# Peptides against a protein of PDB entry 8YR4, part 49

Target 1, 309 residues: chain A of PDB entry 8YR4
Amino acid sequence: PRGSPALQLVVLICLGLMGLERALNVLVPIFYRNIVNLLTEKAPWNSLAWTVTSYVFLKFLQGGGTGSTGFVSNLRTFLWIRVQQFTSRRVELLIFSHLHELSLRWHLGRRTGEVLRIADRGTSSVTGLLSYLVFNVIPTLADIIIGIIYFSMFFNAWFGLIVFLCMSLYLTLTIVVTEWRTKFRRAMNTQENATRARAVDSLLNFETVKYYNAESYEVERYREAIIKYQGLEWKSSASLVLLNQTQNLVIGLGLLAGSLLCAYFVTEQKLQVGDYVLFGTYIIQLYMPLNWFGTYYRMIQTNFIDMEN

## One batch from the design tools (peptide; aimed at target 1 R181 N244 Q247)

Design b2_p21_2_s4 (made by RFdiffusion4, then SolubleMPNN; from b2_p21_2, 16 letters changed)
Fold by OpenDDE base, seed 3:
Structure b2_p21_2_s4 (fold): chain B 309 residues (1-309), chain A 21 residues (1-21)
Amino acid sequence: as target 1 above (309 residues)
Amino acid sequence: SFLEEFNKLLEEQTKEQLESE
């Protein structure tokens, strides 16, 4: 980001956030150990509740272990969008300018490579989609149902209710936010195709562009098209960060409610310390494949959008 | 080479974006 002090500051903040992620990766296990020790020692509820709340807050910041991207990772990704777009636009304009400097013989051979890339995206998409539905979606839904039954039978109906509400809310928000995001992705893809078509047309007419010395004019038109594309790409990428953060929040609330309730029942000698560890581990295992559910529901929708265009 | 490396970088970014999603 040479020449923009704002983008340099964003890079420094992103590096600081990466350092914070490393600190969280150490702190989260320490706080988890401290909870297990406090439960074993039968510590007073106030100390236990504070430590559990602090752990869940740190886990919300970390993410990853709960099957979602953490707040810190989402914030880093969000801030990095502008840096990536600046770099991408600069590289793309350099490539486009260089292509207009190349010899006529290079341009005549190029027609085959672009058609192949559109075809490969369509076919790889359908087979991957079917395999995903069968091997990831169905097992994940089965694991959720098994989890609800398990917690309802072996712990308390309240745990089954927490898992049910959290999973239902997570799935519903994932679908709703993904459908909302699809509008931005369609607009982005349409503008990407239009930007690419303009670049192709300019490069196919390379002789005419050279004849009129219009290379600078074509580069500026392409720059304007990229800026318009990047405005739509930012909305798409920001909507993804919003989805991931919403998922992380739902997981964090579920983990908080369930962990506090489990800790309370351990203090009342209704559950063992091992049951607290089991609950936390099992919830994390349920959420881990659900993060992929959002990805592949998006992949499904992308493939449908790419078939409609 | 450069176009292949750029396509590979785009595939890796698409793969990282798919893995980060």
Scores: peptide ipSAE 0.000, ipTM 0.357, DockQ to the pose 0.023
OpenDDE base, seeds 1, 2, 4, 5: peptide ipSAE 0.007, 0.000, 0.006, 0.016; ipTM 0.444, 0.260, 0.402, 0.491; seeds 1, 2, 4, 5 fail the geometry check

Design b2_p21_3 (made by RFdiffusion4)
Pose (drawn by RFdiffusion4):
Parts: C-alpha cells; sequence; structure tokens
Structure b2_p21_3 (pose): chain A 309 residues (1-309), chain P 21 residues (1-21)
C-alpha cells in the first residue's frame, strides 16, 4: 500500500503470522512424538499432563484441519480483509476514472457490458492473484522444502529421498493432468452457453404457436442440445476423478514406503516409537494443502490473462 | 494402523466430495 502507513504495519504483521504458521507446522508433530515417547516409558503424571496441555494448545494455534482453521491464519484473514479492501477500492476507482476520459468514437465502437465485465474481472483478478500466490502457493512450497530438510538432517537420510520423490511426482502429475482437463472444461462450457441461448430464444419467440404447432420441434431440439452438453460434462468430470485418483495414488505410495521403512528401523532399535507417528502425521499434514493445486494452477493462469486484459 | 485408517478415511472423503461436485 503506497499511501497509508497504518496498512504497511498490517502487511508486516500478516507476513509474520505466515512465518509463525510455518513454525507451528514444524513444531506440532515434534510435540506429538514427545508425548508418545513419554507415554511408552511410564512417565509420571505431572510432566505428561503439562506436555499434553502444550500439545493441545499448539494444535489449537495450528489449524485443527487443513490449516485454514487455526487461530493464526484467521487473524491473518481478518487483517488481510482490512488490507485487500484498500487495493480493491484503488484499482476500481482508477479504472472508472480512466473510462470517463476516452473519446466518443471509442464508446460508440464497443458495447458497455463487455467493457465493464473486463474491468470487474480485472480487479477481481489482481485481488485473487495476490491472495492465491502470496498466501497459498509459496507457503506450501516452503513447507515441502522445510520438511525435506528436517527429514534428511534430523531423522535419517532415506526419508529425504522418499519425501522428495513423492512431492515431485505429485506436482508433475497434477500439472500434466490439469492442462488436459482444462481443454475438456472449455469444450464443455461453450456448449453450455449454446444450450442456454437456445432455451432463451425458444422462450422469447412465442411464435411457435403461429407458424406451426411446433412445440414438439422446439422441445426436441432442446433435448438434443442437452444430450450434447451432458456428454461433454461427463467427459470433463471423469477427467476430474482421474486427477483425484492419481494424486491419491502418489501420496499413498509415498506413505506406504515411509511407513514400512520406519517400522523396520524401529524394530532394529534405530528409531523410537514416536518417530512412526511423527512421519505419519507430517505426511498427512503435507498432503492436506496439496489437494488444491490443480485449481490454483487454473485460477493463476486465468487471472494472469485477465489482468493482462 | 491408525495412520492408515486416517489416511484411507481422508481419501474416501475426498473422493465423495469430488463425486458430489
Amino acid sequence: as target 1 above (309 residues)
Amino acid sequence: SSVWVTFVSLVVTKTVSTLSS
């Protein structure tokens, strides 16, 4: 924010809260391991109670689910509401002030609905792009790297390879399948608009009664158009199911390999009992934000083209 | 076992949500 000083402080607080969320993401599974290790060795009730309370508090600060739930990141959403309002207002006012100074030939040439749609979509594009990228993409790519470093240095060497291969395959397959699916989605959207247009045309012109008893003909054409649309929709949704299945298979293979290796190492007295639950929890924690990357890829591309317009 | 049960439950919930969309 160029103008106001009160908002730059809020931006800095939001970035600090994002860092804190990354720290909590690393911390919480460590405390879960410590609790399990203390539990397996018959520890007194005092230290166990205090450690349990601390773990619960950390789980409360971190998202109880999917990271969009914690007290942190919600304070962030609140402050970002206050900040993103300023950018939205400024961009809308700049567009509106520019549209009122163009010459007459320009206004006589283009329609109003198209020009206004471009402006609205542009403002929404800038806002969404800032939000999506800064607060949802980079933090997750940072979480993957931090996890790779933690497992490769503080846990063992092989688990770094396991996490690296799993996440690399997940991202590659997600992007590859997403482009194909986008082609299918566009093909389906065009027909959906055509079906709506046919229905609107048949409703507006109550001449069907005059030039024939052609109610049946208008109904049949509408049915044919609906069938064509449904075929294209089935293709698109089946592609979506396939994407979900391939993502799940990749994570499952990574979890299987990591769990087997961890169990074998625990039986050989190399790792403690808590390391198993540490690995499992951390793998699930990495998986949860990764569920929404095909959508992010699609929205970033669409918002980039819209902002360019 | 518990890790796997939780993971399977999550895969099932994701699949149901995808089919409902």

Design b2_p21_3_s1 (made by RFdiffusion4, then SolubleMPNN; from b2_p21_3, 15 letters changed)
Fold by OpenDDE base, seed 1:
Structure b2_p21_3_s1 (fold): chain B 309 residues (1-309), chain A 21 residues (1-21)
Amino acid sequence: as target 1 above (309 residues)
Amino acid sequence: SEFLEKFEKLVREELEKTLAE
């Protein structure tokens, strides 16, 4: 942000906090592993108590993972409010300036309230997309890469391959199923607008409808339009459940394959019991921000489809 | 559609400027 060195410093601090979150995402599972290993070895209470206290402190800083209410995430979100407000205001002013440069014919063909609603939706969508990309997408991709490297170096190469295949399949299916769902959402929004237009036209022509006693006919047409809308809404909602279930199955299969392999290596005394717990904890931690991905991508697509109409 | 594409482009360019600075 060229105009404010204070905001540039806040952005740099937020990037530093994002780096700290990546470090915490690796350290928390490692400390949890160490606790399980110390418990298995019946280590002295002083060593165990120090490791548990350190783990709880790191877990307080991390919270539930990326996008959760951890101390570092809350501090980042708090500092980012000013940057978000600056970016939102800049985008709003750019849209407003561009609207004033448009021809009088463009303004006469549109209701001013509709233009402002498009502008507000546009700014909210852009600011939401930016915050989502910076705070969820990029960090999640970084955590996946760090995870693949970590498991490939400190575990057998097969663990890195399982994580790579699981996450690649998860991302690919998420994109493909979400693009498929966009068709149902566009059809739903088009039918919603058509249903609303029929209701408005019927109400604007109320006197004519009364004169011809056509009230029952207009109500029946509106009912048919609602039933058609609800059929499309059901397809949209059902496609979302299908996406979530597909994602859950992919993560479940990855967790199963990796957990079985880890258990086998523990029985062969190549890994410790704590390493089994580390793998499970790390995979679940990667899943949390990815689950939010489906929700934010839907919100972004809603806002973009609402702007296209 | 053309307004949205121009707006997306302007926003991308402004985002790239905001991220590059």
Scores: peptide ipSAE 0.013, ipTM 0.417, DockQ to the pose 0.015
OpenDDE base, seeds 2, 3, 4, 5: peptide ipSAE 0.000, 0.013, 0.009, 0.011; ipTM 0.221, 0.409, 0.410, 0.391; seed 2 fails the geometry check

Design b2_p21_3_s2 (made by RFdiffusion4, then SolubleMPNN; from b2_p21_3, 16 letters changed)
Fold by OpenDDE base, seed 3:
Order: sequence, then structure tokens, then C-alpha cells
Structure b2_p21_3_s2 (fold): chain B 309 residues (1-309), chain A 21 residues (1-21)
Amino acid sequence: as target 1 above (309 residues)
Amino acid sequence: SEFLKKFEELRKKELEEVLAS
């Protein structure tokens, strides 16, 4: 971003965070290996608890496997919003100014592109929604139930309770925060449509705009509309980061509680080292589809909002 | 998140294609 040292610093911080994500991708498996070794060697509880806590903290920073929902990734995404908005606004203003220059030729092609976009949004949304509900939501709920039953029967009722509380809290917070986000998204979409309509009307009346040499005035009005849109987009995007971070916290707390409890039972010779590995693997496996669940539940709500407007 | 990024990228790409078109 040329001209803003603050945005340049944000880009550098985002690059640094990307480097940190790569370091975490190496460190997390190392700490996990160290836990398995310490459990095998029957190391003292204090060393084991410290290593488990450190692993969970690193896993919280990394997020679920891919790092896409980790604290570092969320922080990067949050910081990048302003850079993206600056770039988008600059591109949109350049396109809009260029369209006013190209006005006579562009108007003849316009009708085809706009109709195609409305049609594709409607049909792809419903089919994608139904397939997602059937192939991702239902299996994920089944896997959670199976997991609760499995941990309750083969481990201890405490593990089943931890998984139940973690997953119930995760789902509840996902729904509640997503419903809360819907307000910001509706406001964003309404302002997007209004901004687009203004651009449309200005471009359709380009002959009048050229006749009055009002191109600069229309560009400034469009800039103001984009700034207003970007204020709402920021709220929408920031609320998404908040959702992802909240989900990451819930999974992190569940992983911490369950991993500490599992490690304790391994030290008491009630569980095997393999059971610790199983618990950690299973929680991570449950997290991956749930992360998708939050994504598509958002997509579902988006498509409903986009159909209402 | 990757699919949402990919969908946002796809929507952005569709928006860029609709704007390029």
C-alpha cells in the first residue's frame, strides 16, 4: 500500500505472523511427540502438565490443523481487513473512473453480465445448501454423538462430559454469534446494493455526467458510498474473526481440560499412552468438520439474506 | 475458513470478472 506507513507496517506484521504460523506448524508436532515420550517414560506430573499446557497454547495459536482458525491466523485476517479495504477501494475507484472514460462502449455490454450474476447466485445457493446439510452437518453431529458415547464408555464419564460441554458450547456459540453477525451482513449487503445502484445510475447517465463535466463529483459520491460500505464490511469481517476466535477458544479449553485429565489418568495407570493420542486425534478430527459447519452455516445465512434483498 | 476464503475469493473473482466484464 503506497502512501500509508501504517498499512505498510500492518503488511509487515501480517508477513511476520505468516512466518510464525510456519514455525507453529513445526513446533506443535514436536511438543506432541514430547508429550508422548514423557508419558512413555512416566515423567513427573509437573513436567508433563507444563508440556501439555504449552502444547495446547501452541495449538491455540496454530488453530485446528491447517492454522486457518488459529489465533495467529485470526489476528492476521483481522489486520489484513484494512489492507484489503484500502486496495479494494482503490481498485473500485480506478474501475469506476475508467468506466466513465470508456462509457459509450461499455454500456452496450452491461446488460448481459448483471443478469448472469443474479441467476448464478440463486441456483448455486440452494443446491449447495442442501448438499452441505446432508453431507457435512448430519455426519458431524453423528460423529459428535458417537464421540460422546465412545469416550463415556471406554474412558471415563468425565471425558464424555468434557466433549459434550465443549461441542455443545461450540455449537451454541456458533449459532448465537452467527445470528448476531447476520445483522451486520444485512446492513453490508443493503449498502453494497445501494452503492452498486448509484454506480449503475451514474454510468447509465454518463452522457449527462459528461455534459456537465460532473465526473469528479460522481467519483467522490461513489467514494463516500464505498467508505460507508467498507465501514459495514469491516464490522462483518471483524465479527467473523470474533466467531473463529471464539470457536478456537472453546476447542482450546476442551483440548486443555481433556488432555490434562487424560495425562493424569495415564500417570495413574488407568489409561494407556495410546489413549492420550486417541483423545487428541479425535478432538482434532471433530474440530475440522465443525469449522466447516461454521463456514457453511454462514453461507446458508448469507444466501438467505441475499435472497431476501 | 479456507472454503470461505475460496468462496470469498471466488465471489471476489466473480466480482472482478463482472467488473472486468
Scores: peptide ipSAE 0.008, ipTM 0.394, DockQ to the pose 0.028
OpenDDE base, seeds 1, 2, 4, 5: peptide ipSAE 0.000, 0.000, 0.000, 0.000; ipTM 0.299, 0.320, 0.338, 0.296; seed 5 fails the geometry check

Design b2_p21_3_s3 (made by RFdiffusion4, then SolubleMPNN; from b2_p21_3, 16 letters changed)
Fold by OpenDDE base, seed 2:
Structure b2_p21_3_s3 (fold): chain B 309 residues (1-309), chain A 21 residues (1-21)
Amino acid sequence: as target 1 above (309 residues)
Amino acid sequence: SEFFQKFLKLIEEQNQKVLAS
């Protein structure tokens, strides 16, 4: 971004974080392999516990499988909000100024029906997403219940309890934080509609704007509306990063507690090395749909709020 | 819904003005 050295630094930091995500994608499997090897070699508990803790920390930085909800990804997404807003604002102002430079004949010839068609396609995609989410939510909840039962029956009752507490806390925090976010999204959408209305009013009065040479004034008013919108958009986007990070923390704590307990039972010869691998893979499998559920529930909530306006 | 209806109505009024001119 030309003209803001601060935003250029943020872009460089984001690129560095993307490099770190790639490094984590390699390191996490390596540390997981090292745990399996240490368990197979019957290594001392202190070395094993340190390796497990390091693995879980790296997994916390990476996030659940896709890396899309890891700490590093969340930090990157958070920092990128300002860069995206700067770029969006610049593009919107360039489009708006260019529209005011176009001939009256272009404004009269462009049927407003195309703008409506884009809006209607937006709403129809929303309902399709809602249905997809409902069909993914129910299976995800079923998989959690099956997982709790499986760990309670085939593992020690402590594993079932850890999974139950982790998943219950994850779901509860997901709902609570999403309801909290809904306020920011409603405020954002209300301001978006007001910004669009201002742009439409300016374009509908194009002849008057041209007659008074008020193009620069209308562009500045639109800029102010965009800045106000972007202040609310930042709150909405930052609240999303907070949701994702909260989810990542809950899963990280559950993975830490369960992995340490599993590793301990393997050292005591109560469980096999295969059981540790099974626990780790199964928790990750439960987390993946839940992560999508959080994203999906967010999309549902977006879509409901977009339908309420 | 009300904003979208107002927008539709404004578009319809403008289209009628353009068709009347």
Scores: peptide ipSAE 0.000, ipTM 0.206, DockQ to the pose 0.011
OpenDDE base, seeds 1, 3, 4, 5: peptide ipSAE 0.014, 0.000, 0.000, 0.000; ipTM 0.369, 0.339, 0.314, 0.316; seed 1 fails the geometry check

Design b2_p21_3_s4 (made by RFdiffusion4, then SolubleMPNN; from b2_p21_3, 14 letters changed)
Fold by OpenDDE base, seed 1:
Structure b2_p21_3_s4 (fold): chain B 309 residues (1-309), chain A 21 residues (1-21)
Amino acid sequence: as target 1 above (309 residues)
Amino acid sequence: SDFLEKFQALVQAQLAQTLAS
């Protein structure tokens, strides 16, 4: 951020912490592998206890995976609050300045309170999107690339290929199904606004409706609008379940294929028992932030659609 | 539409400046 050397230093520290998280995402599975191998070999207690203690410490730093409440992630999030506040304030001031440059006719034709609400939602959406892209999307893509390289170098090219195909299919299906869902969401929001407008118009004309005893007619028309809305809401919700299930299926198939291949290589004495556990642990670690991706992308799309209206 | 495009462009420019600085 221009004009604050202190905030620039905080950004650099946050980037350093992100690099540390990437290192932890590789080290934690390696130490877990080593524990399983030491247990299998019936190694001395002193070696095992040291490796377990080191693993637990690294796991405390990492947490449950990328985007979990690990110590490093919490420290990064804490430091980022000031950067987020600076970015939010700058976006708010840019919006406010732009609103003052708009014609008087534009201001007279719009409700100032609605414009400010759209601007506030827009600012929160953008800052949320930025934070999500920087702290979840980019790191997850980096972890996928690191994983492909790691498995290709230390296991076999077949493991790298399985991870590549699984993650490529997962990302492609996530994008395609999410774009497909956006149509249902836009239709739902349009129908919600139309239903609300109809209710407001009926209530504003209450005296006229009462004079003509048209209350039953207005209620029935409102009921039809609600039924139409609920039909679109159901399609939106069902499409979300379909997305989640598709994602779960792709990860499940990738985990199955890779785990079977790893088990086969262990039986052939080309890999150790710990390597089987490493593969499973690493794939699950990649899945966790990607599952959050579907949730945040939905939030982002809501906010963008709410800004289009 | 024009406000949203300008807003998105301003945000992208601000993002680029925040990442480049």
Scores: peptide ipSAE 0.010, ipTM 0.453, DockQ to the pose 0.015
OpenDDE base, seeds 2, 3, 4, 5: peptide ipSAE 0.007, 0.008, 0.008, 0.006; ipTM 0.420, 0.423, 0.433, 0.406

Design b2_p21_4 (made by RFdiffusion4)
Pose (drawn by RFdiffusion4):
Structure b2_p21_4 (pose): chain A 309 residues (1-309), chain P 21 residues (1-21)
Amino acid sequence: as target 1 above (309 residues)
Amino acid sequence: ESVNYPFLAAMIVFLSVGFFL
């Protein structure tokens, strides 16, 4: 924010809260391991109670689910509401002030609905791009790297390889399948618009009664167009199911390999009982934000082209 | 895209079984 000083402070607080969320993401499974390790060794009730309370408090600060739930990141959403309102207003006002100074030939040439759709979509594109990228993409790519470092240095050497290969395969397969699916989605959207146009045309022209008894003909053409649309929709949604399945298979294979290796190492007195639940919890924690990357890829590309327009 | 709840439940069951064994 160029103008106001009160908002730069809020931006800095938001970035600090993002860092704190990354620290909590690292911290909470460690406390879960500590609780399990204390529990297996018959520890007194005092230290167990205090450690349990601390773990619960950390789980409360971190998202109880999917990271979009915690007290942190919600304070962030509140402050970002206040900040993103300023950018939205400024961009809309700049567009509106520029559209009123162009010459007449320009306005006589282009329609109004198209020009206004471009502007609205542009403002939404800038806002969404800032939000998606800064607060949902980079934090997750940072979480993956932090996890790789933690497992490779403080847990063992092989688990770094396991996490690295799993996440690399996940990202590669997601992007590869997402481009194909986008082709299918566009193909389906064009027919959906054509079907709507046919229905609107048949409704507007109540001449079907005059020039024939052609109600049946208009109904038949509508059915044919609906069937074509449904075929294209089935293709697109089946592609979506395939993407979900391949992502789930990749995570499952990574979990299986890590769990088996951790169990074997625990039986050989190399690792403690808590390390098993540490690995499991952390793998699930990494998986949860990764569930929405094909959508992020699609939206980033679309918003980039829209902002360019 | 969506979250696969049966898959998460299977992951939890698998981890629990491994933990108790």

Design b2_p21_4_s1 (made by RFdiffusion4, then SolubleMPNN; from b2_p21_4, 17 letters changed)
Fold by OpenDDE base, seed 1:
Structure b2_p21_4_s1 (fold): chain B 309 residues (1-309), chain A 21 residues (1-21)
Amino acid sequence: as target 1 above (309 residues)
Amino acid sequence: DFIDEEFLKKMLELLKELLEK
């Protein structure tokens, strides 16, 4: 951030905390593996108790894997509030300056309340997109790459291939299904605006509607518009469920393939029982941020479509 | 189209520059 060395330091600390989160995402499964191995070997209580205590401490720092509840994530979110406020204010001022550079003819053709609503949506959209890219997309891609490298080096190359294929398929299907969903959402928003326009026109012409006793006719037209909207809303909502289920299926197939392969290598004494648990734990940790991807991408696209109109 | 896709790209580039500096 230009002009505030204090905010630059906060950004650097937040980047350092993001690096720490990546380290925790690898360490937590490793310590969980070690607990399972120590339990299997009937290790001395002192070694087990130390490893369990260390795991619980690391899990407190990491949180529930959604990236929202861990101490490190909460500290990052807390420190980032000032950076977000600075960014939001800077975007708002840039939009406001741009609005003042626009022609008088552009302003006369628009309602001031609509212009302000577009400016507020624009600010929220850009700030939301940036926060999403920095805190969800980039970290998730980093965790996938770290996972592929880790499993390729410390496991058999087949595990790295399974993670690569699973995550590549997951990302590809997420993009393709989300682009397909955008059509349903655009149609829904267009029908919402048309339904609202009909309601406004009917209310503005209230005297004329009353004079012709056309109240029942206007109510029926509004009902038909609502039914048409609800049909499009259902398609939008059903397409989201389909996306979530497709994502769950891809992760489930990757987890199945990798877990079966890991179990086979454990039976062949090439891997330990704890390595089976590590693989499953790490794949679930990759899935949790990716599940939020669909929600944030929906938010971004809603904001983009709301700016296009 | 109030916010041209090009304006949003320029704003994202400006935000990236604001974060990098």
Scores: peptide ipSAE 0.020, ipTM 0.525, DockQ to the pose 0.015
OpenDDE base, seeds 2, 3, 4, 5: peptide ipSAE 0.014, 0.016, 0.019, 0.019; ipTM 0.494, 0.485, 0.530, 0.541; seed 4 fails the geometry check

Design b2_p21_4_s2 (made by RFdiffusion4, then SolubleMPNN; from b2_p21_4, 17 letters changed)
Fold by OpenDDE base, seed 4:
Structure b2_p21_4_s2 (fold): chain B 309 residues (1-309), chain A 21 residues (1-21)
Amino acid sequence: as target 1 above (309 residues)
Amino acid sequence: DFIDEEFLKEMLEYLEKLLKE
């Protein structure tokens, strides 16, 4: 942010906290592994108590992982409020300046309230998209890469390959199925607007409808429009469930393959019981932000479609 | 009401630049 060295320092601190979150995402599963191994070995209470206390402290800092309410994430979010306000204000001023540079003919052709609503939606959409990219997408991709490297170096190349294939397939299917769903959403929105227009036209012509005793006819036409809308809404909602189940299946298959491989290596005494728990915990931590990825990608597409219309 | 896709792209690039500075 130009002109405020204090805000630049806050951005650097937030980036440092994001780096700390990446380190915690690896360390928390490692400490949990160590607890399981120490319990299995019946280690002395002093060693176990120290490791458990350290794990709980790290877990307090991490919270539930990316997008959770951990101490580090909350501190980052708190510090980022001032940066977000500065960014939003700058975007609003840029849009406002651009609107003033537009021709009088453009302003006469549009309602000022509609232009303002478009500007506010645009600002919110851009600021939301940027915050999502910086705080969810990039960190999740980083955690996937860190995971692949970690499992390839400390377990076996096969674990890194399973994580790579699972996450690549998950991301690819998320994009492809979401693009397919966009057709159903556009059709739903078009039918919603048509249904609303019919209701408005019927209400504006209320006197004419009453003069002809056509109330029952208008209600039946509105009912038919609602049924047609609900048929499209059902397709949109069912396609969302299909996306979620497809995502769940891909993660489930990756978890199954990796868990079976871990169990096999534990039976061969190449890995410890704690390493099985480490793998499962880390995969679940990767899944949490990816579940949000599908939701935010939908929000982006929604806002983009709502800006096109 | 099209917010110009080009304007959104320019704003995104500008915001990315603002975050890197």
Scores: peptide ipSAE 0.013, ipTM 0.446, DockQ to the pose 0.015
OpenDDE base, seeds 1, 2, 3, 5: peptide ipSAE 0.012, 0.009, 0.007, 0.009; ipTM 0.449, 0.418, 0.342, 0.410

Design b2_p21_4_s3 (made by RFdiffusion4, then SolubleMPNN; from b2_p21_4, 16 letters changed)
Fold by OpenDDE base, seed 2:
Structure b2_p21_4_s3 (fold): chain B 309 residues (1-309), chain A 21 residues (1-21)
Amino acid sequence: as target 1 above (309 residues)
Amino acid sequence: DFIDEKFLQEMLEFLKKLLEE
């Protein structure tokens, strides 16, 4: 934001908090590993209690439980409210200025209340998408890179290779299947609009339909339009299930390969039992944000295609 | 906030029309 030093400082603090979240994503699994190793070695209670307390504190900062956001993420979200409000207000003022530059003919053909409602919703959607890109997509890509580096340095090059191949295949298949799904969704949306148009036309011509006793004919045409819509909706929904199942299969195969290799190295006493738990925990942590990646990738792709045209 | 993808697409199409006119 040009012109407000206070908002620039808030952005820098939010970037610092994002860096802290990346550090926590590595530290939490490491402390969990250490607990498992200390339990396996029958370590003294004092060492175990300190490690458990430290783990719980780090886990409170990270979050990542089912439906719980961490303290650092909540603090980031809280600080970002002011930046979001500034960005929203700037976009709203640009849209409002542009609406005043439009011709009188354009304004006479449209309901001003509908245009404003659409503009406000658009601003919120664009700002929400940008916030999602910055706070979920970019951090997830960073966590993948950090994971590859970590496993390559602290385990074996083979673990780094498994994570690299698994995540590369996951991202590639997510992109390819999402692009394929976009065709079905466009066809569904077009047929939904056509079905709504038929319903509106039938309701606007209600008196004429009643005069000719054509109610049964209009109901049958509407039924045919609904059946055609449901056929396209089924293809869209089935393609989503296929995407989710493909993603689950890739993560499952990566987890299987890495877990078997880790178990083998534990049997050879090259790795500890805690290292097996670390690998599984870290892969699951990478998967949680990626589950939403396919849905948001399409939103991003649509925005980029609409910006290039 | 769950951004409805349909809503986002309708908004982008509207913003595109606003910029083309």
Scores: peptide ipSAE 0.020, ipTM 0.519, DockQ to the pose 0.014
OpenDDE base, seeds 1, 3, 4, 5: peptide ipSAE 0.016, 0.017, 0.015, 0.018; ipTM 0.539, 0.527, 0.492, 0.535; seed 3 fails the geometry check

Design b2_p21_4_s4 (made by RFdiffusion4, then SolubleMPNN; from b2_p21_4, 17 letters changed)
Fold by OpenDDE base, seed 1:
Structure b2_p21_4_s4 (fold): chain B 309 residues (1-309), chain A 21 residues (1-21)
Amino acid sequence: as target 1 above (309 residues)
Amino acid sequence: DFIDEEFLQEMEEYLQQLLLE
């Protein structure tokens, strides 16, 4: 934020907290591995109790692996409220200035209350999108890269390859299926607007419709428009289920391949039982934020198309 | 993907309006 050194410091603190979340995403699985290994070895209670207490503390800081429920994420979200408010007010003032440059005919053609509601929704939407990009997309890509490096260095090159192939396939299919879904959603929105326009036109001309006893004809036309809308809505909703199922399948195959390879290396005494649990835990942590990647990709794509126009 | 369909629709409507102005 230009002009407020206090808000710049808050942004730097939030970036530092994002770095801490990346460290926690690596440390939590490592400490969980160490607990499983200590339990397997029947280690002394003092070592086990210290490792369990340290794990629970790190897990409290991290939260549920989604990065949304941990103490560090909650602190980041709390500090970011002031930055979001500053950004929202800046966008609101830019839109308000632009609206005042528009012709009187434009303002007379639209209800001022609807224009203000749209401006307020648009500012919230843009500010929300920027927050999602900065706090979910970039960190998720960083966690994938850190994961590939970690598994390649501390396990075998085959584990790094499985994570790389799984995440590359996941991202590629998420992009391709999201672009395919965008066509169905645009068709749905266009048909919704056309159905709404027909309803409004029929209601505005109610006296004319009543004079010609055409109520049954207008109701039938509206029913046909609803059936056409519902056919497009079903395609949109079914395409979302297909995306989610494709994502689950790719992660499931990656988890299966890596878990079988871990189990084999544990049987050969090259890895410990805790390393099997580490791999499964880490892959699940990568999956949780990736489930939203399709939403974020579509939002980015929409904004880029609109900035090029 | 919980597409906040409402959020994305509000974004598409907002951006379409900014382009029509």
Scores: peptide ipSAE 0.020, ipTM 0.493, DockQ to the pose 0.162
OpenDDE base, seeds 2, 3, 4, 5: peptide ipSAE 0.007, 0.016, 0.006, 0.017; ipTM 0.414, 0.500, 0.369, 0.479; seed 3 fails the geometry check

